# Peptides against a protein of PDB entry 4N3Y, part 21

Target 1, 83 residues: chain A of PDB entry 4N3Y
Amino acid sequence: ETRDQVKKLQLMLRQANDQLEKTMKDKQELEDFIKQSSEDSSHQISALVLRAQASEILLEELQQGLSQAKRDVQEQMAVLMQS

## One batch from the design tools (peptide; made by RFdiffusion4, then SolubleMPNN)

Design b1_p10_6_s3 (from b1_p10_6, 5 letters changed)
Fold by OpenDDE base, seed 5:
Structure b1_p10_6_s3 (fold): chain B 83 residues (1-83), chain C 83 residues (1-83), chain A 10 residues (1-10)
Amino acid sequence: as target 1 above (83 residues)
Amino acid sequence: as target 1 above (83 residues)
Amino acid sequence: SLEERLARLE
C-alpha cells in the first residue's frame, strides 16, 4: 500500500508541475498581450489626436475664409448698388 | 457682370459654410471616438490585469502545493525504504 | 484541490 501511495503522490506531483507550467505560460502571454495592446492603443489614439488637431486648424482656416467671403460679398453688393 | 460676380460669391459662401459644418461634425465625431476608444481600452486592459493577478495567485498556490507534494513523496519514500 | 487530495493520503 505504501508503494501505491508513493506512486500516487508522484503522479500528483507531475500533474501539479504540469499545471504550474501551463499557468506560467498563460500568465506570460497575458502580460505580453497587455503590453502590446496598450502600445497599439496609445499609438492609435495619438494618431487620432493629431488628425483632430489638423481638423481644428482647417476649421480655423475655413472660418477665416468664411468671414472674408462675407466681407467680399458685402463690398461687391455695395459696388452694385452704386452702379 | 457685377451681378454675376455677387451671385458667384454668394455660392462660394454657401459652399464654404457647408464645408465648415461638415468639418465641425467630423471633428466632433473624432473626438467622441477617441474618448470612447480610450475608455474601452482602459477597461479591457484593467480586466486583463486583474486576470493576470489572479493567475499569479494561482501560481503561488501551485508552487506551494508542489513543494509540499515533493516533501510528502520524499517522506513516503523514506518510510518505504524502512519497511 | 491538490491539497485536499494530498491530505487524504496522510
Scores: peptide ipSAE 0.053, ipTM 0.495, DockQ to the pose 0.016
Fold by OpenDDE base, seed 4:
Structure b1_p10_6_s3 (fold): chain B 83 residues (1-83), chain C 83 residues (1-83), chain A 10 residues (1-10)
Amino acid sequence: as target 1 above (83 residues)
Amino acid sequence: as target 1 above (83 residues)
Amino acid sequence: SLEERLARLE
């Protein structure tokens, strides 16, 4: 019957619209997630780079200290050998 | 005593060297982590972008289907009204 | 699926 067919089509229309709205929402959520993830990653990487730079500075300081310590040992050894 | 001082300095030298090696290792690990993290993030974002694009295609298809369904309902309504 | 059902209307 025509009336029944109309009702069926109306239901399908409602269902299609619901699915459309859901898809739109999902797409927006994905876009938001991508944006947030990218920003978070960028911040994290930047922080880690700074940390690595700090380690580099420490490395250089330690190298200087090591060289100085070596020189000091050599000097003391010289004194010892003279005694 | 000079000998004791030399021994102390030698110990300090060894300790400094150990710390230096540790720092070098830590720095390398940080660099490796940053590299890996960046690559992983890039791949993840790319995959999510493709997923979003797929959702967009589905959205367009649903919109077309919705429009068609609406037209079909209207046509059936016209038939019903004539009876 | 809904898409298949809608496609049959076209």
Scores: peptide ipSAE 0.066, ipTM 0.505, DockQ to the pose 0.020
Fold by OpenDDE base, seed 3:
Structure b1_p10_6_s3 (fold): chain B 83 residues (1-83), chain C 83 residues (1-83), chain A 10 residues (1-10)
Amino acid sequence: as target 1 above (83 residues)
Amino acid sequence: as target 1 above (83 residues)
Amino acid sequence: SLEERLARLE
């Protein structure tokens, strides 16, 4: 019956619209998540880079300290040999 | 006593070297972690982008379906009015 | 890109 078919189509239309709205919302949330996740990762990576830079400075200081300590040991040994 | 000072310096040198080696290892691990984390995030983002693209296709299909359903309802109503 | 962002940080 034609009227029943029209009602069925109207229901299908409403259901499709609901699904469309949900999908649009889900898509937007996904895009927002991607954006936020990317920003969060960027911030985390930045923090880790700073930590790595601090380690680099420490390494340089330790290397200098080692070199100086080596020189000091050599100097002390020379003093012993000359005494 | 000079000899005791030399021994102390030698110990300090060993300790500094141990610390240097540890710091070098830690730095390398941190760099590896940053690299891996970045790759993981990139892959995750890529997967989410693909999902968003799938949603885009679905949205387009649903929009087309809605338009067609609307036309079908209008057509059925026209049939009823003409009968 | 992520690689470009990393390149700026390192």
Scores: peptide ipSAE 0.057, ipTM 0.490, DockQ to the pose 0.140
Fold by OpenDDE base, seed 2:
Structure b1_p10_6_s3 (fold): chain B 83 residues (1-83), chain C 83 residues (1-83), chain A 10 residues (1-10)
Amino acid sequence: as target 1 above (83 residues)
Amino acid sequence: as target 1 above (83 residues)
Amino acid sequence: SLEERLARLE
């Protein structure tokens, strides 16, 4: 019966539209999540890179200090031998 | 006293070397962490992008289905009016 | 790049 078919198709249309709207929302939320996740990761990595750079500078300073300390010990030993 | 100075400097040298070794290790661990974190994030985002792409395809299919459903309802209404 | 990939979704 045509009347019943129309009602059935109207229901199907409503259901399809509801699903479409839901999926559009879900897609948008997923895209937002991906964007936020990427940005957060980028910021975190940048902060950690800065930390690594600070450690690099410290290493260079420590190496220089160690070399100087070695020279100082050698010099003091020379003085000791002369005394 | 020179002897005491030498001993003090030797201790300072040992301490400096210990700190250098520790810092080198810490730096390496940090670099490894950054690399691993970046790779993990890349993989995660790629997986989520695939999910988003699947949703995009679904949306297109739903839109087409919705359009067809609308046309079907209209056609059935036309049939109803003729009956 | 990740930015290019994200731009395709937006």
Scores: peptide ipSAE 0.061, ipTM 0.500, DockQ to the pose 0.114

Design b1_p10_6_s4 (from b1_p10_6, 5 letters changed)
Fold by OpenDDE base, seed 3:
Structure b1_p10_6_s4 (fold): chain B 83 residues (1-83), chain C 83 residues (1-83), chain A 10 residues (1-10)
Amino acid sequence: as target 1 above (83 residues)
Amino acid sequence: as target 1 above (83 residues)
Amino acid sequence: SLLERLDRLE
């Protein structure tokens, strides 16, 4: 009967609405997750950049040290040869 | 003696060189890691964007369905009232 | 430089 059909349609409408609300929530959560993930990645990368920066400085210092050490060895060799 | 000092300096030079090489390797590995991490994040975000996109389409379809269902219910109610 | 490369990556 028509009344039964109406009730069925109302039920379907409620079910569809529930699904819609769920999907809307899921969508929002996904957007939030994407945002947070992006921020987390950005912060992580920034930290790693700082680490790389420190390594760069250290490398430069080591290179300078090596160059100086080489010069010192050469100088000492010269002294030895003069002795 | 001077000769001993030279040998010591040569050892120090070798040690410094080893450290330099190690640090250079570590630096490269860090760069590679950062690059890979960034790519991974990008791909992950892209996948999530596609998911969000699909959800958006689904939401639109559901909204249309709900609107149609509402109209159908209203129509059926009208029929019922006319009977 | 490494820093420049990293800046481009960010």
Scores: peptide ipSAE 0.052, ipTM 0.489, DockQ to the pose 0.151
Fold by OpenDDE base, seed 4:
Structure b1_p10_6_s4 (fold): chain B 83 residues (1-83), chain C 83 residues (1-83), chain A 10 residues (1-10)
Amino acid sequence: as target 1 above (83 residues)
Amino acid sequence: as target 1 above (83 residues)
Amino acid sequence: SLLERLDRLE
């Protein structure tokens, strides 16, 4: 009967609404996740870049030290050979 | 003696060189990591954006379906009330 | 699916 059909349609309406709300929530969560992930990645990359820069500075210092050490060895060798 | 000093300096030189090579390797690994991480993040974000777009389409479809269902219920209710 | 069921009402 018509009444039964109405009840069926009302149920379908409620189910559709529930699904809609769920989908809306899922979409929001996804957007939030993307935003958070992007921010985290950005911060991580920035931190790693700073570390790379620190390594670069260290490399330069080490190169200078190595060059100085080499010169010192050469100087001492010269003294040794003269003795 | 001078000879002992030379030997000491040569050791220091070798140690410095070893440290330099290690630092160079570490820097390269860091750069590779940054590159890979950035690429992975980019791909992940793109995939998630597509998923969000799919959710948006679904939302629109659900809204349309819900509206239609509502109209159908109203129509059936009208028939019922007239009987 | 629910959407398919709803579409059948159209």
Scores: peptide ipSAE 0.070, ipTM 0.506, DockQ to the pose 0.020
Fold by OpenDDE base, seed 2:
Structure b1_p10_6_s4 (fold): chain B 83 residues (1-83), chain C 83 residues (1-83), chain A 10 residues (1-10)
Amino acid sequence: as target 1 above (83 residues)
Amino acid sequence: as target 1 above (83 residues)
Amino acid sequence: SLLERLDRLE
C-alpha cells in the first residue's frame, strides 16, 4: 500500500539524516584529533631538539676542556722533568 | 708539590674524558629517540588520514542516499495524491 | 647533520 510505503521511506529518510549527522560529527572529531596530534608532536620534537642542542654545546665545551687539560698535564710534566 | 699537582690533573683528565664519552652516548641516544618518534608520528598520522578519507567517502555516499530518499518520498507523495 | 635537518623541519 502506497501510504505504508511512504511511511517506510520517511523513516529511512530520518535514519539516513541521523547517520549523516553522526558521520559529520565523527569526521570533525577525527580531523581535530589529527590536527592536535600533529601540533603536539611538533612541540615535543622541538623541545627534544633544543635538548639535543644543549647537549651538543656541552660536548663542545667538554672537548675543549679535555684538550686544555691534556696541555696542562703535558706542561706540568715538562716542569717536573726540569726540576 | 709538582708531583701531586700532576696526579690531580691526570685525574681531572680522566674524569673529563669519561664525561665526554658519556655525553656523546647520551647525545646519540637522544638523536635516535627523536628520529624514531618522528617516524612513528608520521606513520600514525598517515593511518589517521586514511581513516578520515574513508569517513569522507561514507559521508558523500550518505549525502547522495539522503538526496535520493528525499526524491523517493516526494515521488511517492505525488503518487498518493493522484490515487 | 640530523639536528640541522630537524631544525629545518621545525
Scores: peptide ipSAE 0.050, ipTM 0.490, DockQ to the pose 0.183
Fold by OpenDDE base, seed 5:
Structure b1_p10_6_s4 (fold): chain B 83 residues (1-83), chain C 83 residues (1-83), chain A 10 residues (1-10)
Amino acid sequence: as target 1 above (83 residues)
Amino acid sequence: as target 1 above (83 residues)
Amino acid sequence: SLLERLDRLE
């Protein structure tokens, strides 16, 4: 009986070790995934922010252009009416 | 000719306005996307971090269990040899 | 669980 108990404990020890190794591997993979995901997300967000900033500059340019165009049209109309 | 110039400028003004409106819409959509993406990523990362923490706890428990099991096996072996 | 089974042997 004692012999059988020892054998059983040895088996359980091996099983526990297998589980431990598997869990350690899974944990490491998860940590690596988190790191990679964070980096990828950060890079993507940064790129999109830059794109948004470029769009903002374009918007300002367009607004300025529209304002000038409006003034130009008004000036041309004045000339037309005075001809 | 002046009349034609005015008409042309009016058309250009309309086109510029259309472009401005489109760009404003695109910018807003981009900003919304960035916000949503950031939130989603943050939530996912947080969930994964919690999972990793749970795995860490399990690892510690397994290590403790293995250490105890090892001691138990050794003790049982001692008893067996002394029988 | 494995740990529970170990506890039963102690």
Scores: peptide ipSAE 0.074, ipTM 0.503, DockQ to the pose 0.018

Design b1_p10_7_s1 (from b1_p10_7, 8 letters changed)
Fold by OpenDDE base, seed 3:
Structure b1_p10_7_s1 (fold): chain B 83 residues (1-83), chain C 83 residues (1-83), chain A 10 residues (1-10)
Amino acid sequence: as target 1 above (83 residues)
Amino acid sequence: as target 1 above (83 residues)
Amino acid sequence: SLLKQASASL
């Protein structure tokens, strides 16, 4: 009957509302996750960039040291040859 | 003696070279990690954005359905009142 | 420079 149909539609309405609320929550959680993930990744990448930059500085120092060491060896060899 | 000093410097040179090679490798690994991490994060974020967009479409459909259901209930109630 | 590019993207 019509009354039963109305009750059925009311139930469907409640179900739709529940699903809507759930979906809205899920969407919000996804948006929050995306935001947080992006921020976390950015921070991690920034930290690693800084570490890589530190390694770059160390590389430069080591290269200079290597060059100097080579010169030092050559100088010592020259002294040795003179003696 | 000078000869021993030369040998010492040669050892230092080898050690410096080893450390340089290690540091170069470490730097490259860090750069690769940063690149890969950024790409992975970007892909993950993109996937989640798409999922959020799907949820948005579902929300729109549910909202429309909810509105229609409300109208249907009202219509059925009107019929019930007339009968 | 990869590092420069990475830092610029942040």
Scores: peptide ipSAE 0.083, ipTM 0.509, DockQ to the pose 0.105
Fold by OpenDDE base, seed 2:
Structure b1_p10_7_s1 (fold): chain B 83 residues (1-83), chain C 83 residues (1-83), chain A 10 residues (1-10)
Amino acid sequence: as target 1 above (83 residues)
Amino acid sequence: as target 1 above (83 residues)
Amino acid sequence: SLLKQASASL
């Protein structure tokens, strides 16, 4: 009876060890995945921010150009009206 | 000529605005996704950690039981040898 | 500034 109990416990111990090892491995893989995913996302976000910045600068330049162009047209019209 | 330039700049301005808006939207969506993904992953990792802890406790208990069982067998053998 | 807001989100 006791001998059988020893064998049973040995089996259970091995199974528990296997489960523990698997669980720890899975945890580590998940942590690594999250870390990598976060880094990748950070890079992507940074790229989008830079693009937005470039677009903002362009918008400001175009707005300035548009304002000047409108003034130029108005000036030309004024000259024509005066002549 | 100048009038045509105004129209061209207006078009470019609208296009730039659209691009800026799109870029900002995409950035926000990405940030939201990362945040949610990180939270989900954190929950999963926590669950795995708890499982690993449970397995570790089981391992310790089984190891203790195994040690005791082996000692019990040894004691029984000793008794048999003495009789 | 939209840029400042975007940068703050990082």
Scores: peptide ipSAE 0.097, ipTM 0.451, DockQ to the pose 0.084; fails the geometry check
Fold by OpenDDE base, seed 5:
Structure b1_p10_7_s1 (fold): chain B 83 residues (1-83), chain C 83 residues (1-83), chain A 10 residues (1-10)
Amino acid sequence: as target 1 above (83 residues)
Amino acid sequence: as target 1 above (83 residues)
Amino acid sequence: SLLKQASASL
């Protein structure tokens, strides 16, 4: 009876160890996934931020050009009316 | 000639305005995308963190169980040898 | 440690 109890406990111990090893592996995979996902997202967001900044600069340039063009049209209209 | 110049400038102005409007739309879409992507990533990472935390708790419980099982086996072995 | 860092950043 005692011998059988020991054998049962040894089996339970091995089963527990197997579950522990599996869970440790799963945890490590999750940590690796989170790390990789965070790095990927960081790079992607950084790229998008740079693109947005470039677009903002372009918008400012276009607005300045538009304002100048408007002034040029107004000047030409004035010249036309003076003729 | 001056009239033709004015007409040309008016066309250029309209073209510049069209490009400006398009770029403004593109900028807004990028900002919206960044915002949405950040929110989605935040939720996903939060879920993974919670899962990892649950796994960590389970690991601690399993380790405690394993240690206890080892002690129980040792105790039963001692009983067996005393018999 | 990674989990603590991740949770702290959220």
Scores: peptide ipSAE 0.071, ipTM 0.493, DockQ to the pose 0.100
Fold by OpenDDE base, seed 1:
Structure b1_p10_7_s1 (fold): chain B 83 residues (1-83), chain C 83 residues (1-83), chain A 10 residues (1-10)
Amino acid sequence: as target 1 above (83 residues)
Amino acid sequence: as target 1 above (83 residues)
Amino acid sequence: SLLKQASASL
Protein backbone atom coordinates (compact mmCIF):
# COMPACT_ATOMS: atom_id res chain seq x y z
CA GLU B 1 0.00 0.00 0.00
CA THR B 2 1.08 3.54 -0.73
CA ARG B 3 0.58 4.41 2.91
CA ASP B 4 3.04 1.71 3.93
CA GLN B 5 5.51 2.99 1.38
CA VAL B 6 5.26 6.45 2.90
CA LYS B 7 5.90 5.03 6.35
CA LYS B 8 8.99 3.24 5.06
CA LEU B 9 10.34 6.39 3.46
CA GLN B 10 9.72 8.38 6.62
CA LEU B 11 11.74 5.86 8.59
CA MET B 12 14.56 6.00 6.06
CA LEU B 13 14.51 9.77 6.28
CA ARG B 14 14.85 9.64 10.06
CA GLN B 15 17.71 7.17 9.79
CA ALA B 16 19.51 9.34 7.28
CA ASN B 17 19.07 12.37 9.49
CA ASP B 18 20.51 10.51 12.46
CA GLN B 19 23.56 9.58 10.44
CA LEU B 20 23.89 13.15 9.24
CA GLU B 21 23.90 14.45 12.79
CA LYS B 22 26.51 11.89 13.81
CA THR B 23 28.73 12.79 10.89
CA MET B 24 28.42 16.48 11.62
CA LYS B 25 29.47 15.86 15.19
CA ASP B 26 32.43 13.74 14.16
CA LYS B 27 33.59 16.35 11.67
CA GLN B 28 33.39 19.09 14.26
CA GLU B 29 35.35 17.05 16.78
CA LEU B 30 38.02 16.33 14.20
CA GLU B 31 38.35 19.98 13.26
CA ASP B 32 38.66 20.91 16.92
CA PHE B 33 41.31 18.24 17.39
CA ILE B 34 43.32 19.49 14.42
CA LYS B 35 43.19 23.02 15.74
CA GLN B 36 44.22 21.98 19.23
CA SER B 37 46.99 19.73 17.95
CA SER B 38 48.39 22.50 15.80
CA GLU B 39 48.39 24.93 18.69
CA ASP B 40 50.01 22.41 21.02
CA SER B 41 52.72 21.68 18.48
CA SER B 42 53.33 25.36 17.98
CA HIS B 43 53.76 25.89 21.70
CA GLN B 44 56.08 22.92 22.07
CA ILE B 45 58.21 23.96 19.12
CA SER B 46 58.44 27.48 20.51
CA ALA B 47 59.71 26.13 23.81
CA LEU B 48 62.29 23.98 22.07
CA VAL B 49 63.42 26.89 19.92
CA LEU B 50 63.98 28.94 23.05
CA ARG B 51 66.01 26.12 24.55
CA ALA B 52 68.12 25.89 21.43
CA GLN B 53 68.57 29.64 21.53
CA ALA B 54 69.82 29.44 25.09
CA SER B 55 72.29 26.77 24.07
CA GLU B 56 73.49 28.96 21.24
CA ILE B 57 74.10 31.84 23.62
CA LEU B 58 76.05 29.54 25.91
CA LEU B 59 78.07 28.34 22.95
CA GLU B 60 78.97 31.89 22.03
CA GLU B 61 80.04 32.62 25.58
CA LEU B 62 82.18 29.51 25.69
CA GLN B 63 83.83 30.46 22.42
CA GLN B 64 84.64 33.87 23.81
CA GLY B 65 86.01 32.26 26.94
CA LEU B 66 88.18 29.94 24.91
CA SER B 67 89.56 32.80 22.90
CA GLN B 68 90.35 34.72 26.05
CA ALA B 69 91.96 31.70 27.66
CA LYS B 70 94.11 31.24 24.59
CA ARG B 71 95.26 34.83 24.81
CA ASP B 72 95.98 34.45 28.50
CA VAL B 73 98.09 31.37 27.87
CA GLN B 74 100.00 33.21 25.18
CA GLU B 75 100.61 36.10 27.53
CA GLN B 76 101.86 33.80 30.27
CA MET B 77 104.14 32.07 27.80
CA ALA B 78 105.58 35.42 26.82
CA VAL B 79 106.19 36.26 30.47
CA LEU B 80 107.85 32.90 30.99
CA MET B 81 110.21 33.44 28.08
CA GLN B 82 111.11 36.89 29.34
CA SER B 83 111.80 35.76 32.89
CA GLU C 1 105.87 29.65 39.08
CA THR C 2 104.89 31.06 35.71
CA ARG C 3 105.38 27.63 34.19
CA ASP C 4 102.85 26.17 36.59
CA GLN C 5 100.45 28.95 35.76
CA VAL C 6 100.76 28.11 32.09
CA LYS C 7 100.04 24.47 32.82
CA LYS C 8 96.94 25.47 34.75
CA LEU C 9 95.69 27.66 31.94
CA GLN C 10 96.31 24.91 29.41
CA LEU C 11 94.19 22.56 31.47
CA MET C 12 91.44 25.13 31.75
CA LEU C 13 91.57 25.61 28.00
CA ARG C 14 91.15 21.90 27.42
CA GLN C 15 88.24 21.77 29.83
CA ALA C 16 86.56 24.69 28.13
CA ASN C 17 87.02 23.07 24.76
CA ASP C 18 85.47 19.85 26.00
CA GLN C 19 82.45 21.74 27.22
CA LEU C 20 82.24 23.59 23.93
CA GLU C 21 82.18 20.35 22.00
CA LYS C 22 79.49 18.96 24.27
CA THR C 23 77.36 22.05 23.87
CA MET C 24 77.75 22.01 20.11
CA LYS C 25 76.60 18.41 20.05
CA ASP C 26 73.60 19.14 22.25
CA LYS C 27 72.61 22.10 20.11
CA GLN C 28 72.80 20.05 16.95
CA GLU C 29 70.71 17.26 18.46
CA LEU C 30 68.10 19.76 19.57
CA GLU C 31 67.92 21.35 16.14
CA ASP C 32 67.51 17.93 14.56
CA PHE C 33 64.77 17.09 17.04
CA ILE C 34 62.89 20.29 16.30
CA LYS C 35 63.09 19.65 12.59
CA GLN C 36 61.88 16.08 12.94
CA SER C 37 59.08 17.07 15.31
CA SER C 38 57.87 19.74 12.93
CA GLU C 39 57.85 17.34 10.02
CA ASP C 40 56.03 14.68 12.02
CA SER C 41 53.40 17.17 13.10
CA SER C 42 52.96 18.36 9.55
CA HIS C 43 52.40 14.82 8.33
CA GLN C 44 49.95 14.04 11.10
CA ILE C 45 47.99 17.22 10.52
CA SER C 46 47.84 16.48 6.80
CA ALA C 47 46.42 13.04 7.50
CA LEU C 48 43.80 14.46 9.84
CA VAL C 49 42.84 17.13 7.33
CA LEU C 50 42.28 14.44 4.72
CA ARG C 51 40.09 12.54 7.17
CA ALA C 52 38.05 15.66 7.85
CA GLN C 53 37.74 16.19 4.13
CA ALA C 54 36.39 12.68 3.67
CA SER C 55 33.84 13.30 6.40
CA GLU C 56 32.78 16.49 4.68
CA ILE C 57 32.20 14.65 1.41
CA LEU C 58 30.11 12.06 3.23
CA LEU C 59 28.13 14.83 4.86
CA GLU C 60 27.36 16.37 1.49
CA GLU C 61 26.22 13.03 0.13
CA LEU C 62 23.96 12.46 3.12
CA GLN C 63 22.44 15.90 2.72
CA GLN C 64 21.67 15.15 -0.90
CA GLY C 65 20.15 11.83 0.11
CA LEU C 66 17.98 13.51 2.71
CA SER C 67 16.73 16.02 0.19
CA GLN C 68 15.87 13.28 -2.26
CA ALA C 69 14.14 11.22 0.42
CA LYS C 70 12.07 14.25 1.37
CA ARG C 71 10.99 14.69 -2.23
CA ASP C 72 10.13 11.01 -2.51
CA VAL C 73 7.98 11.18 0.62
CA GLN C 74 6.20 14.22 -0.74
CA GLU C 75 5.54 12.43 -4.00
CA GLN C 76 4.14 9.38 -2.25
CA MET C 77 1.92 11.57 -0.12
CA ALA C 78 0.55 13.18 -3.26
CA VAL C 79 -0.18 9.76 -4.74
CA LEU C 80 -1.90 8.71 -1.54
CA MET C 81 -4.16 11.75 -1.56
CA GLN C 82 -5.06 11.16 -5.20
CA SER C 83 -5.92 7.49 -4.72
CA SER A 1 69.61 28.85 10.17
CA LEU A 2 67.25 26.14 11.35
CA LEU A 3 66.38 28.18 14.42
CA LYS A 4 65.49 31.21 12.35
CA GLN A 5 63.34 29.09 10.08
CA ALA A 6 61.59 27.43 13.00
CA SER A 7 60.92 30.77 14.63
CA ALA A 8 59.63 32.24 11.40
CA SER A 9 57.23 29.33 10.83
CA LEU A 10 55.51 29.84 14.19
Scores: peptide ipSAE 0.084, ipTM 0.508, DockQ to the pose 0.101

Design b1_p10_7_s2 (from b1_p10_7, 7 letters changed)
Fold by OpenDDE base, seed 4:
Structure b1_p10_7_s2 (fold): chain B 83 residues (1-83), chain C 83 residues (1-83), chain A 10 residues (1-10)
Amino acid sequence: as target 1 above (83 residues)
Amino acid sequence: as target 1 above (83 residues)
Amino acid sequence: SLLRQASAAL
């Protein structure tokens, strides 16, 4: 009967609304998670990049030290040859 | 004495070279780690974005269903009022 | 330096 049909449709409407609200919430939470995950990864990468930069500085210093040591050895050898 | 000094410097040179090689390796490993971490995060984010898109489709379908249900209820109410 | 560029890009 029509009245019963109306009541059924009203219930369906409420259910649809509830599901819509839930889905909207789920979507928002997922978007927030994606954003947070990206930010967290970015911060971690930044920290690691800084560490790599520190290692690069050390590498440069070692390179310079190596070059100097090589020169020092060469100079000392020259002294030996001339004495 | 000069000869001993030369030997000392030769040792220092070898040590510096060894340390340089180690540091270069460490730097490379760190760079590789950064790259891999970024790629892993990117893949994870991509998967989550796809999931969010699926939820968006569901949201749109629910929105349409809600609108239709509302119209159906209105039509049935009109029938009741006219009978 | 690639690392400096990477840091700046983050």
Scores: peptide ipSAE 0.080, ipTM 0.516, DockQ to the pose 0.114
Fold by OpenDDE base, seed 3:
Order: sequence, then structure tokens, then C-alpha cells
Structure b1_p10_7_s2 (fold): chain B 83 residues (1-83), chain C 83 residues (1-83), chain A 10 residues (1-10)
Amino acid sequence: as target 1 above (83 residues)
Amino acid sequence: as target 1 above (83 residues)
Amino acid sequence: SLLRQASAAL
């Protein structure tokens, strides 16, 4: 019956609209999550890069210290040999 | 005493070397972590982008379906009015 | 769109 068919279609329309709204929300949430995740990751990576850079500077200092210490030992040994 | 000084410096040298080795390891671990984290994040984001794209396609389909359903209802109503 | 930008950024 046509009237019943119309009512069925109206229901389907409502259902489709509900699903559309849900999907739109889901899409937006995903987009927001991607954006936030990307920003968070970027911040975390930046922080870790800074830490790595600090470690690099420390390495340079330690390397210089090692070289100096080696020279100091050699100098002291030279003094020992002279005495 | 010079001999004692030499021994002290040798110990300091060993300690410095130990610290250097530790720092080198730490730096490498940080760099590896940054790399891995970046890759993992990229993969996760890519997956989410694909999901969002799927949702977008579904949205398009639903929108088309809604439009069609609306037209169908209107057509059925027109038939009703004719009967 | 964000999706296009995200895809392009990867």
C-alpha cells in the first residue's frame, strides 16, 4: 500500500539521517584526533630532540675531558720519569 | 705524591670513559626512540586518515541516499495525491 | 580539508 510505503520511506529517511549525523560526528572526531595526535607527537619529538641535543653537548664535553685527562696523565708520567 | 696523582688521574680517566660510554648509549637510545616514535605515529596517523576517508565516502553515500529517499517520498506522495 | 592536508603531510 502506497501510504505504508511512504511511511516506510520516511522511517528510512530518519534512519539515514541518524546514521549520517553519527558518521559526521565520527569523522569529525577522527579528524580532531589526528590533529591532536600529530601535535602531541610533534611536541614529544621536539622535547626528545632537545634531550638528545643536550646529551650531544655532554658527549662533546666528556670527549674533551677524556682527551685532557689523557694528556694530564701523560704529563704526570713525564714528570715521574724526570724525578 | 706524583705517583698517586697519576693513579688518581687514571681512575678519573676510566670513570670519564664509563660515563662517555653511558652517555653515548643514552643518546643512541633517544635517537632510536625518536625515530621509532615518529614512524609509529606516522603509521597510526595514516591508518586514521584511511578510516576518516572511509567515513567520508560513507557520508557521501548516505547523503546521496538521503536525497534519493527524499525524492522517493515525494514521488510516493504525488502518487497518493493522484489516487 | 584536514584529510587532504594530513595525507599530503605524510
Scores: peptide ipSAE 0.078, ipTM 0.504, DockQ to the pose 0.102
Fold by OpenDDE base, seed 1:
Structure b1_p10_7_s2 (fold): chain B 83 residues (1-83), chain C 83 residues (1-83), chain A 10 residues (1-10)
Amino acid sequence: as target 1 above (83 residues)
Amino acid sequence: as target 1 above (83 residues)
Amino acid sequence: SLLRQASAAL
């Protein structure tokens, strides 16, 4: 009968709404996870970029130090051999 | 009447199912985005770790080169002043 | 090496 059909449709509507609510919650949790993961990755990448930058600066300083040390040795050797 | 109530509930059920389908699609797209973002971040971090490792090795080589150059200069100066 | 450990963890 029509009344039994109404009861069936009311149950189906409640079930659909329950699934909708669950899916909306899961969607929100995934959005929160994406945001947190993006922040974590951004901080980790920033730290590694800064470390790489610091090491590159030290490399340049050490290369310049080696070049200057070579020149200083050559200059001292010239003075010692000429005197 | 009961028949009009059935029609209303059928419409509401269709609307709820449409929203459920949309929300399920959005959830799936976010899951796909999370997976892709995780892969992209992993590759980027790996590249930066490798770059940092290469720079650290060069730093160690240059530091050893500076120490050896200092010893070589001291040794040459000793020979020149003693001869 | 800390960097080797980090690369191995990825």
Scores: peptide ipSAE 0.064, ipTM 0.394, DockQ to the pose 0.156
Fold by OpenDDE base, seed 5:
Structure b1_p10_7_s2 (fold): chain B 83 residues (1-83), chain C 83 residues (1-83), chain A 10 residues (1-10)
Amino acid sequence: as target 1 above (83 residues)
Amino acid sequence: as target 1 above (83 residues)
Amino acid sequence: SLLRQASAAL
């Protein structure tokens, strides 16, 4: 029975090793996925932030143009009333 | 022609306002998207981190079990050789 | 570990 016990323990050891190897692989895959996902998200968000900044600049330009246009209309209306 | 100039400027003003409103909407949508995307990514990454932590704990347990099993096998083999 | 640090930061 001692011999059989050793064989049983050897099997258990191999099974444990198989489980360990599988888990190590899974852990590595998760770490790689997290790293890649974080990098992808960072790049995507950065691009969107830049787009938002460009839109903000455009908004400021449009607001300035609108203000100027309003002034120009007012000036032309004044000219019309004076002629 | 002054009257026509005023009408032209009024049209330009309306067009500029339309463009401004559209751009403001687009900016808001981008900001909302960035916010939502960041929150979603945070939740997803947090879940993956927790899974990785669980795997790490399991790895430690398996390593301890493997070490113990190895010791047990060595002990049983020693007993076998002594009998 | 790095992952534990990451989880703590989140």
Scores: peptide ipSAE 0.072, ipTM 0.500, DockQ to the pose 0.112

